# Peptides against a protein of PDB entry 6FBK: the designs that were tried, part 9

Target 1, 90 residues: chain A of PDB entry 6FBK
Amino acid sequence: EDTGVRVELAEEDHGRKSTIALRLWVEDPKKLKGKPKDNGAIEFTFDLEKETPDEVAQEMIESGFFHESDVKIVAKSIRDRVALIQWRRE

## One batch from the design tools (peptide; made by RFdiffusion4, then SolubleMPNN)

Design b1_p10_5_s4 (from b1_p10_5, 4 letters changed)
Fold by OpenDDE base, seed 4:
Structure b1_p10_5_s4 (fold): chain B 90 residues (1-90), chain A 10 residues (1-10)
Amino acid sequence: as target 1 above (90 residues)
Amino acid sequence: MKRVFRVTPL
């Protein structure tokens, strides 16, 4: 399902590090319940072994990027991209 | 520690 939130690699993944650089932005704000404060791309690192999409999404909300009502949709967006990256590494 | 986020314009 389309979350309206896009997540992409911010760097080329060579599959050797447990951490990856991601870029996240709102592609379709209509899919969100709240209105994002920012309209830019959010870059961050993600540890494939230690972190979870839910944790990152929560931290984005705490930072004011998204409304709390959208935590799950943001987390799903991250999860889906991370899954694709993991699958590509296999 | 707080997570580091870098925001850039689209």
Scores: peptide ipSAE 0.737, ipTM 0.925, DockQ to the pose 0.941
Fold by OpenDDE base, seed 1:
Structure b1_p10_5_s4 (fold): chain B 90 residues (1-90), chain A 10 residues (1-10)
Amino acid sequence: as target 1 above (90 residues)
Amino acid sequence: MKRVFRVTPL
């Protein structure tokens, strides 16, 4: 499913560490229920062993990037990218 | 500690 939110690696993944640098941005705002505060790319690190997509998505909302009604959409975007990265590491 | 988010131009 196209969430309208894109997540990509902000650095090359050599599969050596549990933390990865990600970049997230809105490609199609029509997919969101709320309106994001801006159209920049959000960069952050994600710990593959300790953190969850839902947790990080909630933190983005608390930081004011997205409306609370879009937490699941944002979380799914992160989850899908993380899954791809982990699958490629196998 | 609050998570660090950096916003950059697309």
Scores: peptide ipSAE 0.737, ipTM 0.925, DockQ to the pose 0.908
Fold by OpenDDE base, seed 2:
Structure b1_p10_5_s4 (fold): chain B 90 residues (1-90), chain A 10 residues (1-10)
Amino acid sequence: as target 1 above (90 residues)
Amino acid sequence: MKRVFRVTPL
């Protein structure tokens, strides 16, 4: 499903570290229930072993990037990209 | 610690 939120690697992944750099931005705001306050790309690190998409999405909401009603769609966008990265590593 | 987020223009 197209979440309207795009997530990409912010750096080349060589599969050496458990942490990756990600870049997230809203591509289609119509897919969100709330209106994101920022129109830029959000860069952050993600620990493939210790962190979860839901936790990161919640932290983004707490930081004011998204409305609480969009936590699941944001988490899904992160999860989907992380899954692809992990599958590509195998 | 709070997570660090960096925002950059698209």
Scores: peptide ipSAE 0.737, ipTM 0.926, DockQ to the pose 0.941
Fold by OpenDDE base, seed 3:
Structure b1_p10_5_s4 (fold): chain B 90 residues (1-90), chain A 10 residues (1-10)
Amino acid sequence: as target 1 above (90 residues)
Amino acid sequence: MKRVFRVTPL
């Protein structure tokens, strides 16, 4: 499903590192319950072996980027992209 | 350590 939140690779993935660079931004704010803090692209690293989308989403909430009511939709957007990256590596 | 987030304009 369309979360209204887009997540893309911020670097080329050669499938050799366990860490990847991601970029996340809001495409459709109507899909969110709260109003995002900013309208920029959020860049961060993600460890495919040690970290989880839910953990990163919670940290974004704590940083004030999104309202707590939107933690699940943010986590899903990250999860969906991570899954695609992992499938592509197989 | 707190996660590092970098915000850039679209």
Scores: peptide ipSAE 0.736, ipTM 0.925, DockQ to the pose 0.941

Design b1_p10_6_s2 (from b1_p10_6, 4 letters changed)
Fold by OpenDDE base, seed 1:
Structure b1_p10_6_s2 (fold): chain B 90 residues (1-90), chain A 10 residues (1-10)
Amino acid sequence: as target 1 above (90 residues)
Amino acid sequence: MKRKFIVTPL
């Protein structure tokens, strides 16, 4: 499913650390229920072992990047990328 | 602590 939110690695993943750097941005705002704060790329670290996409998405909401109604779609975008990264590490 | 988010232009 196309969430309209794109998430990519902000650094090369050598599979050596539990933490990865991600970059997230809105590619298609029509997929979101609310209007995002801005149209920049948001870079953040994600701990593959300790953190969850839902928690990170909620933190983005609290930081004002997205409307609360879009927490699930943001979380899904992170989850899908994280899953792909973990699959590639196998 | 608050999560660090770094925002850059596309």
Scores: peptide ipSAE 0.745, ipTM 0.927, DockQ to the pose 0.939
Fold by OpenDDE base, seed 4:
Structure b1_p10_6_s2 (fold): chain B 90 residues (1-90), chain A 10 residues (1-10)
Amino acid sequence: as target 1 above (90 residues)
Amino acid sequence: MKRKFIVTPL
């Protein structure tokens, strides 16, 4: 399902590190229940072994990037991309 | 510690 939130690799993934750099931004704000306070791409590191998409999404909410009502949609966006990356590593 | 987020214009 289209979350309206796009997540891409911010670096080339050679499949050797447990951490990856991701970039997240809103493509379709209509999919969100709240209005994002910032209009930009958010870059962050994600540890494939220690962190979860939900935790990162919650931290984004706490940082004020998204409304709390959109935590799950943001988490899903991250999860979906992470899954693709992990599948590619196999 | 808070997670580091780097924001850049689209």
Scores: peptide ipSAE 0.746, ipTM 0.927, DockQ to the pose 0.942
Fold by OpenDDE base, seed 2:
Structure b1_p10_6_s2 (fold): chain B 90 residues (1-90), chain A 10 residues (1-10)
Amino acid sequence: as target 1 above (90 residues)
Amino acid sequence: MKRKFIVTPL
């Protein structure tokens, strides 16, 4: 499913550490229920062992990047990318 | 601590 939110690696992943740098941005705002306040790419670190996409998505909302009604779609976009990264590491 | 988010223009 196309969430309209794109997430990519912000650095090359060599599979050496549990933390990765990600970059997230809205590609299709029509997919979101709310209107994102930011129009840039958001870079952040994600710990593959300790953190969850839902927690990070919630923190983005608390920071004012997205409306609370879009927490699940944002979390899904992160989850989907993280899954791909983990699968590629194997 | 609040998570650090760095925003850059597209």
Scores: peptide ipSAE 0.745, ipTM 0.927, DockQ to the pose 0.940
Fold by OpenDDE base, seed 3:
Structure b1_p10_6_s2 (fold): chain B 90 residues (1-90), chain A 10 residues (1-10)
Amino acid sequence: as target 1 above (90 residues)
Amino acid sequence: MKRKFIVTPL
């Protein structure tokens, strides 16, 4: 499923650390219900063992990056990338 | 503490 939101590694992953750096940005704003405040790449760290995509998405909403109605689509975008990273580490 | 987000232009 294409969320219109892209998430990529902001660093090389050697599969040794539980914390990774991610970069998130909007590719297709039509997929979002709200209008993003500003268009740019958002970089953040993510702990694969302790944090959840839903938590991070909610924090992005609180920070004003996205409308509350888009929390689930943002969370899914992060979840999908995290899953790929974890699968690659196997 | 609030999560740190670093925003850069595309």
Scores: peptide ipSAE 0.746, ipTM 0.928, DockQ to the pose 0.947

Design b1_p10_6_s3 (from b1_p10_6, 3 letters changed)
Fold by OpenDDE base, seed 1:
Structure b1_p10_6_s3 (fold): chain B 90 residues (1-90), chain A 10 residues (1-10)
Amino acid sequence: as target 1 above (90 residues)
Amino acid sequence: MKRVFKVTPL
């Protein structure tokens, strides 16, 4: 499913650390229920062993990047990218 | 601690 939110690695993943740098931005705003505050790229670290996409998405809402109605869409975008990264590490 | 988010223009 296309969430309209794009998530990519912000740095090359060598599979050596449990943490990865991600970059997230809105590619198709009409797929969101609310209106994002800006159209920049959000870079953050994600711990593959300790953190969850849903919790990170909640923190983005709290930081004011997205409307609370879009937490699940944001979480899904992160989850899908994280899954791909983990699959590539196998 | 608050999560650090770095925002840059596309």
Scores: peptide ipSAE 0.733, ipTM 0.925, DockQ to the pose 0.920
Fold by OpenDDE base, seed 4:
Structure b1_p10_6_s3 (fold): chain B 90 residues (1-90), chain A 10 residues (1-10)
Amino acid sequence: as target 1 above (90 residues)
Amino acid sequence: MKRVFKVTPL
């Protein structure tokens, strides 16, 4: 599914660390129920072993980047990218 | 601790 939210690696992944650097931004705001507060790319680290997309998405909401109604779509965008990264690491 | 987010222009 196209969430309208894009997530990419902010650094090359050599598959050695449990943490990765991600960059997230809105490509299609029409896919969101609310209006994003910021217009930029959000960079953050994600621990593949300890963290979950839902928790990170929730933290983004709490930080004011997105409306609470979009937590699931944001989480999905992160989850989908993380899955791809993990699959690549196989 | 709060997560660190770095925001940059697109």
Scores: peptide ipSAE 0.736, ipTM 0.925, DockQ to the pose 0.946
Fold by OpenDDE base, seed 5:
Structure b1_p10_6_s3 (fold): chain B 90 residues (1-90), chain A 10 residues (1-10)
Amino acid sequence: as target 1 above (90 residues)
Amino acid sequence: MKRVFKVTPL
């Protein structure tokens, strides 16, 4: 399902580290209930072994990037991309 | 520690 939020690798993944760099931005704001503050790309690191998409999404809300009502669609966007990255590593 | 977020223009 299209969340309207896009997540991509911010660096090349050689499959050696448990951490990856991700970049997240809004492609279709109509899919969100709230209005994001800034229309830029958010870059962050993600530990494939220790962290969860829900935790990161919640931290983005705490930082003021998204409304709390959109936590699940943001988390889903991250989860879907992480799943694809893990698939490529196998 | 707080997570670090870097914002850049599209």
Scores: peptide ipSAE 0.736, ipTM 0.925, DockQ to the pose 0.953
Fold by OpenDDE base, seed 2:
Structure b1_p10_6_s3 (fold): chain B 90 residues (1-90), chain A 10 residues (1-10)
Amino acid sequence: as target 1 above (90 residues)
Amino acid sequence: MKRVFKVTPL
């Protein structure tokens, strides 16, 4: 499923640390129920061992980047990328 | 602490 939200590594991943730098942005706003407040790329760190896509997505909503109705789609976009990263590390 | 988000133009 294409969430319309893209997430990519903001740095090269050597698989050495549990934290990674990610960059997230909206490619297709029509996929979202609400209107995103920002049109830029959001960069943040994600701890593969301690954090979850859902809590990070919730924090983005609380920060005003997305509408609360889109928390799950944002979380999914993060989850999908994180899964790929972890699979590549194996 | 609140999470740090850095926004940059596309």
Scores: peptide ipSAE 0.734, ipTM 0.925, DockQ to the pose 0.942

Design b1_p10_6_s4 (from b1_p10_6 with E4V K8T)
Fold by OpenDDE base, seed 5:
Structure b1_p10_6_s4 (fold): chain B 90 residues (1-90), chain A 10 residues (1-10)
Amino acid sequence: as target 1 above (90 residues)
Amino acid sequence: SKRVFKVTPL
């Protein structure tokens, strides 16, 4: 499902670390209920062993990047990308 | 949260 939110690796993944660098941005704003704070790419690190997409999405909302009503769509975008990265590591 | 977010222009 197209969430309208794009998530990509911000660095090369050699599969050696449990942490990865991700970049997230809105590609289709009409897919979101609220209006994003900024129209840039948000870069952050994600620990594949200790963190969850839902926790990161909630932290983005707390920081004011997205409205609370869009937490699940943001989390899904992160989850889907993380899954792809993990599959590539196997 | 203490998470660091870096915003860059598209």
Scores: peptide ipSAE 0.751, ipTM 0.929, DockQ to the pose 0.857
Fold by OpenDDE base, seed 1:
Structure b1_p10_6_s4 (fold): chain B 90 residues (1-90), chain A 10 residues (1-10)
Amino acid sequence: as target 1 above (90 residues)
Amino acid sequence: SKRVFKVTPL
């Protein structure tokens, strides 16, 4: 499902470390319940072994990037990209 | 600790 939120690698993944750099931005704001305050790309690191998409999404809400009602949409966007990256590493 | 988020223009 198209969440309206896009997540991409911020750097080339060589599959050697558990931490990856990601870039996240809103592509279709109409698919979100709230209105994002910022209109930029959010870059962050994600530990494939220690962190979860839900936890990172919650931290984004706490930082004010998204409305709390959109936490699951944001988490799904991260989860989908992370899964794709992990599958490519196999 | 707070996670670091870097915002850049689209």
Scores: peptide ipSAE 0.751, ipTM 0.928, DockQ to the pose 0.942
Fold by OpenDDE base, seed 4:
Structure b1_p10_6_s4 (fold): chain B 90 residues (1-90), chain A 10 residues (1-10)
Amino acid sequence: as target 1 above (90 residues)
Amino acid sequence: SKRVFKVTPL
């Protein structure tokens, strides 16, 4: 399902590192229950072996980027992109 | 430790 949150690679993935650079932003704010603090693109690194989308989403909420009610939708957007990246690495 | 987030305008 379309979360309204877009997540893309911030750099090319050559499949050599366990860490990737991601960029996340709101594409359709109507999909969110709360209003995000900013309307920019959030860049961060993600460790494919050690980290989880839920943990990263929680950290974004704690940092004030999103309302707590939207933690799951943010996590899903990250999870969906990470899954695609991992599938491409096969 | 706190995660590093870099924010840039769209």
Scores: peptide ipSAE 0.752, ipTM 0.928, DockQ to the pose 0.952
Fold by OpenDDE base, seed 2:
Structure b1_p10_6_s4 (fold): chain B 90 residues (1-90), chain A 10 residues (1-10)
Amino acid sequence: as target 1 above (90 residues)
Amino acid sequence: SKRVFKVTPL
């Protein structure tokens, strides 16, 4: 499913550490129920061993980046990218 | 602590 939210690696992943740098932005705002407060790219680190996409998405909501009704779609976009990264590490 | 988010222009 196209969430309208893009997530990419903000740095090259050598598969050496559990933390990765990600960049997230909205490509299609029509896919979201609410309107994001920013139109830029959000960069953050993600710990593959300790954190979950849901937690990070919730924190983005708390920071005001997205409406609470879009937490799941944001989490999904992160999850999908993280899964891909983990698969590529195998 | 609060997560750090860095916002940059597209």
Scores: peptide ipSAE 0.753, ipTM 0.928, DockQ to the pose 0.945

Design b1_p10_7_s1 (from b1_p10_7, 3 letters changed)
Fold by OpenDDE base, seed 4:
Structure b1_p10_7_s1 (fold): chain B 90 residues (1-90), chain A 10 residues (1-10)
Amino acid sequence: as target 1 above (90 residues)
Amino acid sequence: MKRVFKVTPL
């Protein structure tokens, strides 16, 4: 599914660390129920072993980047990218 | 601790 939210690696992944650097931004705001507060790319680290997309998405909401109604779509965008990264690491 | 987010222009 196209969430309208894009997530990419902010650094090359050599598959050695449990943490990765991600960059997230809105490509299609029409896919969101609310209006994003910021217009930029959000960079953050994600621990593949300890963290979950839902928790990170929730933290983004709490930080004011997105409306609470979009937590699931944001989480999905992160989850989908993380899955791809993990699959690549196989 | 709060997560660190770095925001940059697109």
Scores: peptide ipSAE 0.736, ipTM 0.925, DockQ to the pose 0.940
Fold by OpenDDE base, seed 1:
Structure b1_p10_7_s1 (fold): chain B 90 residues (1-90), chain A 10 residues (1-10)
Amino acid sequence: as target 1 above (90 residues)
Amino acid sequence: MKRVFKVTPL
């Protein structure tokens, strides 16, 4: 499913650390229920062993990047990218 | 601690 939110690695993943740098931005705003505050790229670290996409998405809402109605869409975008990264590490 | 988010223009 296309969430309209794009998530990519912000740095090359060598599979050596449990943490990865991600970059997230809105590619198709009409797929969101609310209106994002800006159209920049959000870079953050994600711990593959300790953190969850849903919790990170909640923190983005709290930081004011997205409307609370879009937490699940944001979480899904992160989850899908994280899954791909983990699959590539196998 | 608050999560650090770095925002840059596309």
Scores: peptide ipSAE 0.733, ipTM 0.925, DockQ to the pose 0.915
Fold by OpenDDE base, seed 2:
Structure b1_p10_7_s1 (fold): chain B 90 residues (1-90), chain A 10 residues (1-10)
Amino acid sequence: as target 1 above (90 residues)
Amino acid sequence: MKRVFKVTPL
């Protein structure tokens, strides 16, 4: 499923640390129920061992980047990328 | 602490 939200590594991943730098942005706003407040790329760190896509997505909503109705789609976009990263590390 | 988000133009 294409969430319309893209997430990519903001740095090269050597698989050495549990934290990674990610960059997230909206490619297709029509996929979202609400209107995103920002049109830029959001960069943040994600701890593969301690954090979850859902809590990070919730924090983005609380920060005003997305509408609360889109928390799950944002979380999914993060989850999908994180899964790929972890699979590549194996 | 609140999470740090850095926004940059596309």
Scores: peptide ipSAE 0.734, ipTM 0.925, DockQ to the pose 0.937
Fold by OpenDDE base, seed 5:
Structure b1_p10_7_s1 (fold): chain B 90 residues (1-90), chain A 10 residues (1-10)
Amino acid sequence: as target 1 above (90 residues)
Amino acid sequence: MKRVFKVTPL
């Protein structure tokens, strides 16, 4: 399902580290209930072994990037991309 | 520690 939020690798993944760099931005704001503050790309690191998409999404809300009502669609966007990255590593 | 977020223009 299209969340309207896009997540991509911010660096090349050689499959050696448990951490990856991700970049997240809004492609279709109509899919969100709230209005994001800034229309830029958010870059962050993600530990494939220790962290969860829900935790990161919640931290983005705490930082003021998204409304709390959109936590699940943001988390889903991250989860879907992480799943694809893990698939490529196998 | 707080997570670090870097914002850049599209």
Scores: peptide ipSAE 0.736, ipTM 0.925, DockQ to the pose 0.948

Design b1_p10_7_s2 (from b1_p10_7, 4 letters changed)
Fold by OpenDDE base, seed 2:
Structure b1_p10_7_s2 (fold): chain B 90 residues (1-90), chain A 10 residues (1-10)
Amino acid sequence: as target 1 above (90 residues)
Amino acid sequence: SRRVFRVTPL
């Protein structure tokens, strides 16, 4: 499903580290229940072994990037990209 | 610690 939120690698992934750099931004705001405050790309690191999309999404909400009602859609966008990255590594 | 987020223009 298209979440309206895009997540891409912010750097080349050589499959060497457990951490990756990601870039997340809203492509279709109509897909969100709330209205994001920022219209830029959010860059952050993600530990493939220790962190979860839900936890990171919650931290984004606490930081004021998204409304609490959109935690699941944001988490899904991260999860989907992370899954693709992991599948590509295998 | 608090997660670091960097916002850049699209």
Scores: peptide ipSAE 0.757, ipTM 0.930, DockQ to the pose 0.948
Fold by OpenDDE base, seed 5:
Parts: C-alpha cells; sequence; structure tokens
Structure b1_p10_7_s2 (fold): chain B 90 residues (1-90), chain A 10 residues (1-10)
C-alpha cells in the first residue's frame, strides 16, 4: 500500500554494517491526517539490529515532524523500506 | 529523544 511517505537509502549499502542511512519525505500529503512540519527530506541512521520502525516514527513525532495520528503510516513506510533492504542483503 | 535528524531541501 502507498503510504504517501517515501523512504530511500541516503548512502550506498555495502551490506557490511548493521546501520544504514535513510532519507524520508512526504510524496503525497493527502495521505496524511495531519500537516507535516517541513516539506524537506529527513535524514537519519537506522540500526537494523537494535531499532524498530515504530520507535523511529515515534521519535519523529516527538521531534514535531508529523502529527501523532500519522505515526503508523510513517512507521509502515520505514518498515517496508527496511524489509526490502534486508531482503536484498540475503 | 536523542536521535539526530537532518532536514534537507527536496
Amino acid sequence: as target 1 above (90 residues)
Amino acid sequence: SRRVFRVTPL
């Protein structure tokens, strides 16, 4: 399902580290219930072994990037991209 | 949270 939120690798993944750099931005704001704080791309690192998409999404809410009602769709967008990256590493 | 977020223009 298209969440309206896009997540991509911010750097080349060599499959050697447990951490990856990601970039997240709103592609279709109509899919969100609230209004995002910024219209830019949010860059962050993600630890494939220690962190979860839900935790990161919640931290984005706490930072004011998204409304709390959109935490699940943000988490899903991160989860879907992370899963794809992990599948490609196998 | 202590997480670092960097915002860049699209």
Scores: peptide ipSAE 0.758, ipTM 0.932, DockQ to the pose 0.839
Fold by OpenDDE base, seed 1:
Structure b1_p10_7_s2 (fold): chain B 90 residues (1-90), chain A 10 residues (1-10)
Amino acid sequence: as target 1 above (90 residues)
Amino acid sequence: SRRVFRVTPL
């Protein structure tokens, strides 16, 4: 499913560390229930061993990037990208 | 601790 939110690697993944750098931005705002704070790309690190997409999504909301009603959409976007990265590491 | 988020232009 197209969440309207895009997540990509902000650095090349060599599969050597558990932490990856990600970049997240809104491609289609119509997919969101609320209006995002900005239209820039949000860069952050994600620990593949310790963190969850839902936790990170919630932190983005607490930081004011997205409306709380879109937490699941944002979390799914992160989850889908993380899963893809992990699958490619196998 | 608070997570670090950096916003950059598209």
Scores: peptide ipSAE 0.757, ipTM 0.930, DockQ to the pose 0.905
Fold by OpenDDE base, seed 4:
Structure b1_p10_7_s2 (fold): chain B 90 residues (1-90), chain A 10 residues (1-10)
Amino acid sequence: as target 1 above (90 residues)
Amino acid sequence: SRRVFRVTPL
């Protein structure tokens, strides 16, 4: 499922740290219900052991990046990328 | 604590 939100590694992952650097941006705004305030790439760290995509998505909304109606879309985007990273580490 | 987000233009 295409969320319209793209998430990529902001750094090369050597699989040694529990934290990774991610970059997130809107690729297809039509997939979102709300209109994002910013049109740039959002960079952040994600702790693979302690954090969840839903928590990060909520914090992005609290920061004003996305409308609350799009929390699940954003969370899914992060989750999907994190899953790929985890699978690659195996 | 508040999460740190860095925004850069595309």
Scores: peptide ipSAE 0.758, ipTM 0.930, DockQ to the pose 0.944

Design b1_p10_7_s3 (from b1_p10_7, 4 letters changed)
Fold by OpenDDE base, seed 3:
Structure b1_p10_7_s3 (fold): chain B 90 residues (1-90), chain A 10 residues (1-10)
Amino acid sequence: as target 1 above (90 residues)
Amino acid sequence: MKRKFIVTPL
């Protein structure tokens, strides 16, 4: 499923650390219900063992990056990338 | 503490 939101590694992953750096940005704003405040790449760290995509998405909403109605689509975008990273580490 | 987000232009 294409969320219109892209998430990529902001660093090389050697599969040794539980914390990774991610970069998130909007590719297709039509997929979002709200209008993003500003268009740019958002970089953040993510702990694969302790944090959840839903938590991070909610924090992005609180920070004003996205409308509350888009929390689930943002969370899914992060979840999908995290899953790929974890699968690659196997 | 609030999560740190670093925003850069595309």
Scores: peptide ipSAE 0.746, ipTM 0.928, DockQ to the pose 0.943
Fold by OpenDDE base, seed 1:
Structure b1_p10_7_s3 (fold): chain B 90 residues (1-90), chain A 10 residues (1-10)
Amino acid sequence: as target 1 above (90 residues)
Amino acid sequence: MKRKFIVTPL
């Protein structure tokens, strides 16, 4: 499913650390229920072992990047990328 | 602590 939110690695993943750097941005705002704060790329670290996409998405909401109604779609975008990264590490 | 988010232009 196309969430309209794109998430990519902000650094090369050598599979050596539990933490990865991600970059997230809105590619298609029509997929979101609310209007995002801005149209920049948001870079953040994600701990593959300790953190969850839902928690990170909620933190983005609290930081004002997205409307609360879009927490699930943001979380899904992170989850899908994280899953792909973990699959590639196998 | 608050999560660090770094925002850059596309």
Scores: peptide ipSAE 0.745, ipTM 0.927, DockQ to the pose 0.934
Fold by OpenDDE base, seed 4:
Structure b1_p10_7_s3 (fold): chain B 90 residues (1-90), chain A 10 residues (1-10)
Amino acid sequence: as target 1 above (90 residues)
Amino acid sequence: MKRKFIVTPL
């Protein structure tokens, strides 16, 4: 399902590190229940072994990037991309 | 510690 939130690799993934750099931004704000306070791409590191998409999404909410009502949609966006990356590593 | 987020214009 289209979350309206796009997540891409911010670096080339050679499949050797447990951490990856991701970039997240809103493509379709209509999919969100709240209005994002910032209009930009958010870059962050994600540890494939220690962190979860939900935790990162919650931290984004706490940082004020998204409304709390959109935590799950943001988490899903991250999860979906992470899954693709992990599948590619196999 | 808070997670580091780097924001850049689209």
Scores: peptide ipSAE 0.746, ipTM 0.927, DockQ to the pose 0.937
Fold by OpenDDE base, seed 2:
Structure b1_p10_7_s3 (fold): chain B 90 residues (1-90), chain A 10 residues (1-10)
Amino acid sequence: as target 1 above (90 residues)
Amino acid sequence: MKRKFIVTPL
């Protein structure tokens, strides 16, 4: 499913550490229920062992990047990318 | 601590 939110690696992943740098941005705002306040790419670190996409998505909302009604779609976009990264590491 | 988010223009 196309969430309209794109997430990519912000650095090359060599599979050496549990933390990765990600970059997230809205590609299709029509997919979101709310209107994102930011129009840039958001870079952040994600710990593959300790953190969850839902927690990070919630923190983005608390920071004012997205409306609370879009927490699940944002979390899904992160989850989907993280899954791909983990699968590629194997 | 609040998570650090760095925003850059597209």
Scores: peptide ipSAE 0.745, ipTM 0.927, DockQ to the pose 0.934

